# Ledger of designs, part 1: peptides against a protein of PDB entry 3J47

No score or structure here was measured in a lab: all are predicted.

Target 1, 121 residues: chain A of PDB entry 3J47
Amino acid sequence: IRLTNQLKSLKGLQSKLKDVVEYLDKVINKELPINHTILGKLQDVFNLLPNLGTPDDDEIDVENHDRINISNNLQKALTVKTNDELMVIYISNLVRSIIAFDDLIENKIQNKKIQEQRVKD
Target 2, 26 residues: chain B of PDB entry 3J47
Amino acid sequence: NAQYHLLVKQGDGLLTKLQKYGAAVR
Below, numbering starts at 1 at the first letter of every chain, in headers, positions and changes, except where a header shows other numbers.
Peptide ipSAE was made for these designs. It is ipSAE averaged over its two directions, with the distance scale d0 held at 1.0 Angstrom where the peptide's residues are scored. Compare it between designs on one protein only; published cut-offs may not apply.
The geometry check fails a fold that doesn't show the stated peptide or that is severely misdrawn somewhere.

## One batch from the design tools (peptide; made by RFdiffusion4, then SolubleMPNN)

Design b2_p18_3_s1
Fold by OpenDDE base, seed 1:
Structure b2_p18_3_s1 (fold): chain B 121 residues (1-121), chain C 26 residues (1-26), chain A 18 residues (1-18)
Amino acid sequence: as target 1 above (121 residues)
Amino acid sequence: as target 2 above (26 residues)
Amino acid sequence: DLLSLMQQLRKKIEELLK
């Protein structure tokens, strides 16, 4: 029961991540209009990342354009790193679920062999 | 990206094999 | 290191399924 629920939750997360990637690819390819509601939730996830470069509202100087590009690159790099970490956790949980399922199958086979031996004695 | 899709595809292949084995042992 | 760990886990699972 617990393992099946973990596998179902993990498959649900994988499906949602795939839908987000497919949506982002379609937006990049200009095949779909930007859905502001999905983008708003993605922005909320990005806003929970430390805002690397809110310029403090007090220096409107033309030198900040290069700093904004560097900040966007650093935010992108941190986003990729966070995605890689979540991905590692996902794969680790998938592998643990596979091992626990294999152990369950082996235990069932052993229990069946023990029952067959008890019927022959 | 490509290495990740390969790892995920390999994991799904293993899960499918385990499901078939679990159904044959039932 | 992490990619190597994932490859080792995959090999162990493939051995248990033989």
Scores: peptide ipSAE 0.286, ipTM 0.859, DockQ to the pose 0.066
Fold by OpenDDE base, seed 3:
Structure b2_p18_3_s1 (fold): chain B 121 residues (1-121), chain C 26 residues (1-26), chain A 18 residues (1-18)
Amino acid sequence: as target 1 above (121 residues)
Amino acid sequence: as target 2 above (26 residues)
Amino acid sequence: DLLSLMQQLRKKIEELLK
């Protein structure tokens, strides 16, 4: 039950992420008008991503154009890092589930062998 | 990207073998 | 390294499926 729910939630998240990427590609290609409601919700999701682009440095008026590119590159790098961390967690849980299932199979095989010996005696 | 897809594909192959083994032990 | 950990996990899973 818990594993099936996690798989369902992950498939739902993956589908939603694919739909977001496909939407962003269509917006970049100017094939679709920017749906301001979807873009607003995406902006809210990106604004709820920790604003990892305030260095606590109270020093120096350097042009507004480089800060936007650095912020976008940092946000992209952090999104990639978070995705890699989530993938590691997913794989670790998959491996744990595989080991637990292998142990369950081996225990069932052993129990069956013990029952077959008891029927021959 | 390519290494990730290769890892996911191998993980799916493992899950499939594990499912077959679990069905043979039932 | 993340890559090395992924390779070790892969190797362990391949050993469990032999």
Scores: peptide ipSAE 0.276, ipTM 0.861, DockQ to the pose 0.064
Fold by OpenDDE base, seed 5:
Structure b2_p18_3_s1 (fold): chain B 121 residues (1-121), chain C 26 residues (1-26), chain A 18 residues (1-18)
Amino acid sequence: as target 1 above (121 residues)
Amino acid sequence: as target 2 above (26 residues)
Amino acid sequence: DLLSLMQQLRKKIEELLK
């Protein structure tokens, strides 16, 4: 039950992430108008990502565009790295779950064979 | 990316086989 | 490697299904 729910939740998350990527691609390609409500929810998701350093409010000088691009590239690189690490952890947990389920099935088969032998004696 | 998608697809295939086996042993 | 572990697990499951 718990494992099936985790797998279902993860498949649901994967589907939602795919839908978000497909939506972003359509917006980038100008196939869909920017829906401000979806953009607001995406902004909320990005705001829940650790703010890698807004430099403190003391110097409005014109170098901010390249530093914002570098900070966005670093945030993107860290987001990709974190996503890859979470994916490795997920696969590792999936593999452990499959092994545990395999051992449970084997134990059930052995118990069934022992019961069938006891009924023949 | 491609290797990861392949690995996930293989894992889903294994889970499906294991679910069928668990249902047949029940 | 994670790929090798998945391949070993696949082989073990295929052996139990025979």
Scores: peptide ipSAE 0.290, ipTM 0.856, DockQ to the pose 0.070
Fold by OpenDDE base, seed 2:
Structure b2_p18_3_s1 (fold): chain B 121 residues (1-121), chain C 26 residues (1-26), chain A 18 residues (1-18)
Amino acid sequence: as target 1 above (121 residues)
Amino acid sequence: as target 2 above (26 residues)
Amino acid sequence: DLLSLMQQLRKKIEELLK
């Protein structure tokens, strides 16, 4: 049950991420008008990503263009890191479920052996 | 990517063996 | 470390496969 729910949640997240990418591609290609409500929600998601360096308000004047590219690269790196961490958590839970199932099989084998001994006595 | 897919495949192989063993003990 | 945990999990899986 727990593993199936985690896999379903991960698939749901992957589907939503794909829908966001497809939407952004359609906006870039001018196939769809920019929906300000979707853009606002995307901005909220980007703002809920840990603040990728608000430069403290004291350095006015280094090229806004390079800072946007660095911010996008750092956002991508943090997103990849978060995905890798979630994958490790998923694998760890998979392994725990495997171990728990192995212990259950061993306990059933031992219980069968004990019953067979009691029938021979 | 490749190491992750390898680890997932190894986990699926173990799950399959464990399911066969669970069915034989049932 | 995360890598060390993954290696320990791999070893436990290999031990359960014997």
Scores: peptide ipSAE 0.284, ipTM 0.860, DockQ to the pose 0.060

Design b2_p18_3_s2
Fold by OpenDDE base, seed 5:
Structure b2_p18_3_s2 (fold): chain B 121 residues (1-121), chain C 26 residues (1-26), chain A 18 residues (1-18)
Amino acid sequence: as target 1 above (121 residues)
Amino acid sequence: as target 2 above (26 residues)
Amino acid sequence: SLLELMKQLRKKIEELLK
């Protein structure tokens, strides 16, 4: 039950993330108008990410546009890396759960065989 | 990305087989 | 590599389910 629910939740999260990416691609390609409500929710998600590279509030020189782009690229690269690491951890946990379930099934089969032998004796 | 999606798909296939086996042993 | 370890683990599970 718990494992099945975790798998279902993760599949749901994966589907939702795919939908978000597809939506963002459509917005970038100007196929859809920017929905401010979706953009606001996406901003909330990004605000929950660790702010990597708030430059201290010193001199607002116009040269910050390239640094903001570099910081956004670094944040994006770190987000992708973190997603890949979390994904590997997830697969590792799935595999451990599969092995544990296989061992449980084998133990159940062995217990059933022992009970059948005891009934024949 | 593609290798990961393949690995996830293969893992889902194994989970399905394991669920069928668990149901047959129940 | 981590990918190779995952592949080996998958192979072992497939052998146990065979």
Scores: peptide ipSAE 0.275, ipTM 0.853, DockQ to the pose 0.070
Fold by OpenDDE base, seed 1:
Structure b2_p18_3_s2 (fold): chain B 121 residues (1-121), chain C 26 residues (1-26), chain A 18 residues (1-18)
Amino acid sequence: as target 1 above (121 residues)
Amino acid sequence: as target 2 above (26 residues)
Amino acid sequence: SLLELMKQLRKKIEELLK
């Protein structure tokens, strides 16, 4: 029972890791942009950030075009920074998943060795 | 970006090795 | 740094796969 559950968990982890690798390969090959779902959720968070460039309705003065461009550049810079932070979190989770997979493989090997010893005794 | 892509590529290579090992232990 | 922690973690996994 425990071994079967470990194997199922291992298979599930392996599938997730494969999906991650395939995703990363597509990102490396520039075939897919960085996680549109994470980027989309962040973009949604940044879009929910009060437009740092909504001028209060009362000064439609032409001089604000430079401020709008600066605000857009700041928003872009914040988006890039947040994307980098999320990528780091993603890699950290990937590495944790790989370690957990390795431990699970090692546990399976050890259990097999213990069973082989019990059959020889 | 480049250091991140390198780290990701190295992680992918490790994952591939781990997958092969997992298949051999089956 | 977070990058260094990731590098160390990768090295540990590579050692376990040898």
Scores: peptide ipSAE 0.294, ipTM 0.853, DockQ to the pose 0.063
Fold by OpenDDE base, seed 3:
Structure b2_p18_3_s2 (fold): chain B 121 residues (1-121), chain C 26 residues (1-26), chain A 18 residues (1-18)
Amino acid sequence: as target 1 above (121 residues)
Amino acid sequence: as target 2 above (26 residues)
Amino acid sequence: SLLELMKQLRKKIEELLK
């Protein structure tokens, strides 16, 4: 039950993330107008991402254009890092599930052998 | 990306083998 | 490396499924 629910939630998240990527690609390609409601929700998600672009208040005077590129690159780098970490967690959980299932199968095989031996005695 | 997709594909192959084995033990 | 850990994990899973 718990594992099935986690798999279902992860599949749902993956599907939703794919839909977001496809939408962003269409917006970048100017194939679709920016839906302000979707953009607002994406902005909310990005605002819930740690503000990776608060420059320490001490560097007052680097031109606004380089800051936007650095913030976008940093946000992209951290998104990639977070994705890699989530993938590691996913694979670790997958492996744990495989081991637990292997142990369950082996236990069932052993129990069957014990029952067959008891019927022969 | 390519290494990740390869890793996922091999994980799926293992899951499929495990499912077949679990069905044979049932 | 993280990649090497993933390879080792894969190898263990493959060994369990033999």
Scores: peptide ipSAE 0.278, ipTM 0.860, DockQ to the pose 0.064; fails the geometry check
Fold by OpenDDE base, seed 2:
Structure b2_p18_3_s2 (fold): chain B 121 residues (1-121), chain C 26 residues (1-26), chain A 18 residues (1-18)
Amino acid sequence: as target 1 above (121 residues)
Amino acid sequence: as target 2 above (26 residues)
Amino acid sequence: SLLELMKQLRKKIEELLK
């Protein structure tokens, strides 16, 4: 039950991320008008990402284009890192479920052996 | 990515074996 | 590493299933 729910939640997150990408692609291709409400929510999600370097105020103008690319690269790196961490958590829970199931099998085997001994006595 | 997919695939194989044992003990 | 810990745990489970 718990693992199935986690896998379902992860699939739901993956589907939602895919929908966001498809939306962004349609906006880039000018197939859909820019929905300011969706952009605002995406911007909120990006703002909830840990500050991808506050540029200290001093080097203003020429760095902005390279900083946007660096910020996008750092954001991508953090997104990949977060995905890897979630994947590790998923595997860890899978392994815990496997161990718990192994213990259950062993307990059933032992209980069966005890019953067989009681019938022979 | 590839190492991760390999790790998942091997985990699924182990889960399948465990399910077979669970069915044999039932 | 956490990855190596997961590999070790898998090996132990595979050994218990033999």
Scores: peptide ipSAE 0.305, ipTM 0.861, DockQ to the pose 0.061; fails the geometry check

## One batch from the design tools (peptide; made by RFdiffusion4, then SolubleMPNN)

Design b2_p28_6_s4
Fold by OpenDDE base, seed 1:
Structure b2_p28_6_s4 (fold): chain B 121 residues (1-121), chain C 26 residues (1-26), chain A 28 residues (1-28)
Amino acid sequence: as target 1 above (121 residues)
Amino acid sequence: as target 2 above (26 residues)
Amino acid sequence: SDDEELEEELRLLERQQEELRKLQEQLE
């Protein structure tokens, strides 16, 4: 039962990974716009992935180790790039929120001045 | 990393000042 | 193209950050 559930989870992960690759290929081909929400979720998945390169798995054939290392390096590079992009977007949104808040404060000050003038009349 | 953290810290500082100003205007 | 768009967005952010700095100086 436990092994069967692990195999099912692994197959589900493999299917999801395939869907991600297909999505990324469509984005690269400009068939679909970049979806930041999908990229953020992918980043979360990669951050939660244990480094599959823990040196304790001595049994992975050297050729698979090189492919896994290249894949891990590419995944790490993509994760870093995605992190940087998400960071830029986050800062942009923060700045926009600050500007909107400043405008709100100014509007409130103006409204308060108008009310004070009406009380003096 | 360090430049990023500095930029985030500056943004947080500005946000905190704006929050204080917003509270003072209430 | 995407890197160039990111550079343009970074430049816009830098300008907004400078505007926020000026606004901060006005609030002090």
Scores: peptide ipSAE 0.332, ipTM 0.857, DockQ to the pose 0.030
Fold by OpenDDE base, seed 5:
Structure b2_p28_6_s4 (fold): chain B 121 residues (1-121), chain C 26 residues (1-26), chain A 28 residues (1-28)
Amino acid sequence: as target 1 above (121 residues)
Amino acid sequence: as target 2 above (26 residues)
Amino acid sequence: SDDEELEEELRLLERQQEELRKLQEQLE
């Protein structure tokens, strides 16, 4: 059961990795704008990363280990960058919502003052 | 992560204050 | 380009955060 779930997760990761490579190739070829779809797929990869159990120390050839470590460091760096970008966008949207709410409050205050003046006249 | 959670908490705090103000102005 | 756009968005956020701080001070 655990091995089958790991194999299914690995197949899912392999499929997503293939999709990322295909997307990266399309981005390199200037066919698609980079930001939103990469972000969604990287987020999907990250949501799958917690289910990637600690790499058991199985004998993966030393030459692949350096390339895998560089790829993991690059992927980690790209993820941190993507998370920071998403965070900025999130905060931007939050601040815009607060400003819009402030403007709504001010408009309500002004409308109330106008109504109070009309009742006094 | 910690800075993100701090920023989110600050944003939630501001939103809550804004909601209280909006309720007081009504 | 994307990093520059992110920097401009961050700068806009900082301005909006300062406006929120001023609003908070007016509510106190």
Scores: peptide ipSAE 0.354, ipTM 0.860, DockQ to the pose 0.031
Fold by OpenDDE base, seed 2:
Structure b2_p28_6_s4 (fold): chain B 121 residues (1-121), chain C 26 residues (1-26), chain A 28 residues (1-28)
Amino acid sequence: as target 1 above (121 residues)
Amino acid sequence: as target 2 above (26 residues)
Amino acid sequence: SDDEELEEELRLLERQQEELRKLQEQLE
């Protein structure tokens, strides 16, 4: 149940991120007018993200293209790290559930053996 | 990606064995 | 650190995987 809810939430977040990317692509292609309210909310999300690679203002001479690539690479690296951590937690919970089920089955087998012994006595 | 799919496949294999064992104990 | 807690959880998981492997060998 808890794991299924986490997976559903993650899928929902992934779908929403895809919708945001598709929206940004349409705005870049001038297919849709720039919605300042959506841009403001996106800016708020980016401001709540830990400062993902504002290189200190001291090396201003790296072309704006390299800054965008570094920011995208760092965001991708953090997304991969978070996905790996969530995967570890998922597997840990799966293994715990398997062990708990094996213990339940062993207990059921033992209870059945005890009942069979009581019928023979 | 490939390692993730391998790990999911191993987990599904374990779940299937667990289901078979649960059915044999019924 | 959160990374150390994750490493401990990974180590517990590896131990549980080895126990599951032993259980699998007993079922074969």
Scores: peptide ipSAE 0.342, ipTM 0.863, DockQ to the pose 0.034
Fold by OpenDDE base, seed 3:
Structure b2_p28_6_s4 (fold): chain B 121 residues (1-121), chain C 26 residues (1-26), chain A 28 residues (1-28)
Amino acid sequence: as target 1 above (121 residues)
Amino acid sequence: as target 2 above (26 residues)
Amino acid sequence: SDDEELEEELRLLERQQEELRKLQEQLE
């Protein structure tokens, strides 16, 4: 149950991230009007992401497009890293659940052996 | 990514074996 | 036979857990 809920939550997060990317692509392609409310919520999500290096204040104007692409690549890299970490935690919990299931099987085998011994006595 | 997907696939295979064992012990 | 298959599965799980630990250490 707990593991299934975690997997469902991770799949839900992945689906939402995909929907966000598809929405951003449609906005960039001018297929959809910019919804300021959705953009504000996306900005809030990006502000909750660890600030990927504020480069110090000085070089303002022309390089901003390449820096935005680098910042987006770094945000993407951190998102991938966080997803990988969550997947590692998920598999670790899966392994623990399998070990606990193994212990339950062994306990059942031992209980059967004890019952068979009691029937022979 | 590829190594991780391989690890997940191996874990799913192991889980399936354990489920078969649990059914045989019942 | 069944106990031996279970022991082999447990060993595979332990190896998988160690691979996950190494992946976690690379991610830190």
Scores: peptide ipSAE 0.353, ipTM 0.870, DockQ to the pose 0.081; fails the geometry check

Design b2_p28_7_s2
Fold by OpenDDE base, seed 3:
Structure b2_p28_7_s2 (fold): chain B 121 residues (1-121), chain C 26 residues (1-26), chain A 28 residues (1-28)
Amino acid sequence: as target 1 above (121 residues)
Amino acid sequence: as target 2 above (26 residues)
Amino acid sequence: DSELEKKIEEMNIELKRVHELLKKLEEL
């Protein structure tokens, strides 16, 4: 039961990740208008990540358009890095679930062999 | 990204095989 | 980037091990 629920949750997460990737690809390809609600939820997921790079409030000079683009690129790079880390955690949990399911199958095979031996005795 | 997506796809393939095996052992 | 790439590689190695374990299980 617990393992099946974990596998179902992982499959659900994988499906959602696939939907996010497909959505991002469609947005990049200009096939779909940026759905501000999906982008907002994606931004909320990213805003729950620790703010790496609040510029201290002391230089709002208009020349910072290039620095804002660099900061957005850094935030995007950190976002990509965090997404990759979350994906690494996801695969790790998937692998662990596969191993635990393998052990469950082996235990079931062993139990079946023990029952077959008891019927032959 | 691409290598990672390939790794996910391989993991899903393994999970699917394991599920089929678990169903055959039932 | 390098630590993430290393961790992806470690996971790929583990997926290969799981694949080999599954093959052994299919042979039983």
Scores: peptide ipSAE 0.265, ipTM 0.850, DockQ to the pose 0.037
Fold by OpenDDE base, seed 2:
Structure b2_p28_7_s2 (fold): chain B 121 residues (1-121), chain C 26 residues (1-26), chain A 28 residues (1-28)
Amino acid sequence: as target 1 above (121 residues)
Amino acid sequence: as target 2 above (26 residues)
Amino acid sequence: DSELEKKIEEMNIELKRVHELLKKLEEL
């Protein structure tokens, strides 16, 4: 139950992240108008991410086309990094739950052996 | 991506084995 | 990257340990 809920939550987060990417692609392709409220919430999520080193103030003079590509590459790198971190956390929690279940099984086997000994004495 | 999917699949297989064992010990 | 890779390796070691424990348990 607890693991199934964590996996469901992770799948829900992955689906939501995919929907955000698909929305951003539609905005970039000018298929949808820029929704400032969605963009603001996305910016808040990115600002809560640990400071990716400020692009050195010295690269501010690269033409607007390279800035858009760098920003997209940085957002993509952040999204990939966050996904990989969430995946490592998920698998770590899965492994911990497997170990805890193994310990529970071993404790049940020991309790059964103790009961069988008490019935033979 | 592929290694991650393999690791998740391996973890799900292990979880399924543990669930079967936990049901047999009940 | 290195800290993430280290956590993946620690998790792989633990996954192998759990797999060996399960194999011993299937033999009982």
Scores: peptide ipSAE 0.264, ipTM 0.850, DockQ to the pose 0.035
Fold by OpenDDE base, seed 4:
Structure b2_p28_7_s2 (fold): chain B 121 residues (1-121), chain C 26 residues (1-26), chain A 28 residues (1-28)
Amino acid sequence: as target 1 above (121 residues)
Amino acid sequence: as target 2 above (26 residues)
Amino acid sequence: DSELEKKIEEMNIELKRVHELLKKLEEL
């Protein structure tokens, strides 16, 4: 049960990571409009991050283009950092799953050896 | 970016193997 | 027994691969 839940969580994280990577590649390549479903899932991940306040939309001045570029660069840097942290967490959970499967296999081997000894006695 | 994609792809391969092991231990 | 031992060895190979990936990630 616990291993199956960890594998399911890992698959979910992997799917999200793939969606983020595909989104970043599409943004870099300028080729496709933002997929709203992937954007929504990214927004849900970012909404779980502390609200870096959207500056209120109420001052439309030429400074907004440079502020939008700075905000996009900061958001991009935070996105990259978050992706790297999620990737480390993903790999760590993967390693834990491998170790737990190794222990399960070893326990099964030991139980089989004990049964074979009991049949020889 | 490219290293991140490679790492994700390798993680996918590993997860698939873990699933095969979990099914074979049952 | 032999099939289980083979599976343990395959997991050990995969564990080593994960460790090498972690090292590459720490170098970034």
Scores: peptide ipSAE 0.265, ipTM 0.852, DockQ to the pose 0.205
Fold by OpenDDE base, seed 1:
Structure b2_p28_7_s2 (fold): chain B 121 residues (1-121), chain C 26 residues (1-26), chain A 28 residues (1-28)
Amino acid sequence: as target 1 above (121 residues)
Amino acid sequence: as target 2 above (26 residues)
Amino acid sequence: DSELEKKIEEMNIELKRVHELLKKLEEL
């Protein structure tokens, strides 16, 4: 029962991580806007990742040392992958903010040129 | 980590410039 | 790594464009 629940939780996490990657790819490709709610839920999942691999200190059976190391390495690898995904989101948001500002600047320059032309007529 | 922090710092510097301009343009 | 580097370069290009637009606007 406990192992089955852990496997189910890991499968659920893997599915959510896949959904996040797919969402990030759509955001990178400008197919979808960034959803802050998805980002917040992702951050929450990642803040919980270190806790998902704390073995309760009560079953230090010596035979589990290699399995614990493999689990910790997998969790570290997942945490690194997560940090990279969050970085990609941050950069994508920054680039979008820059583009939106460029468009605002260009619109203001155009409006000023139109006003200067109207004063000369 | 260090490259990430550098990128974030550059991005924050840009956002600050963006905000200053947006305030001057209002 | 390569996709992140590409996005950093795209951001740097757009940053340069914003700086040039700002200079043009300060001249107006």
Scores: peptide ipSAE 0.324, ipTM 0.859, DockQ to the pose 0.030; fails the geometry check

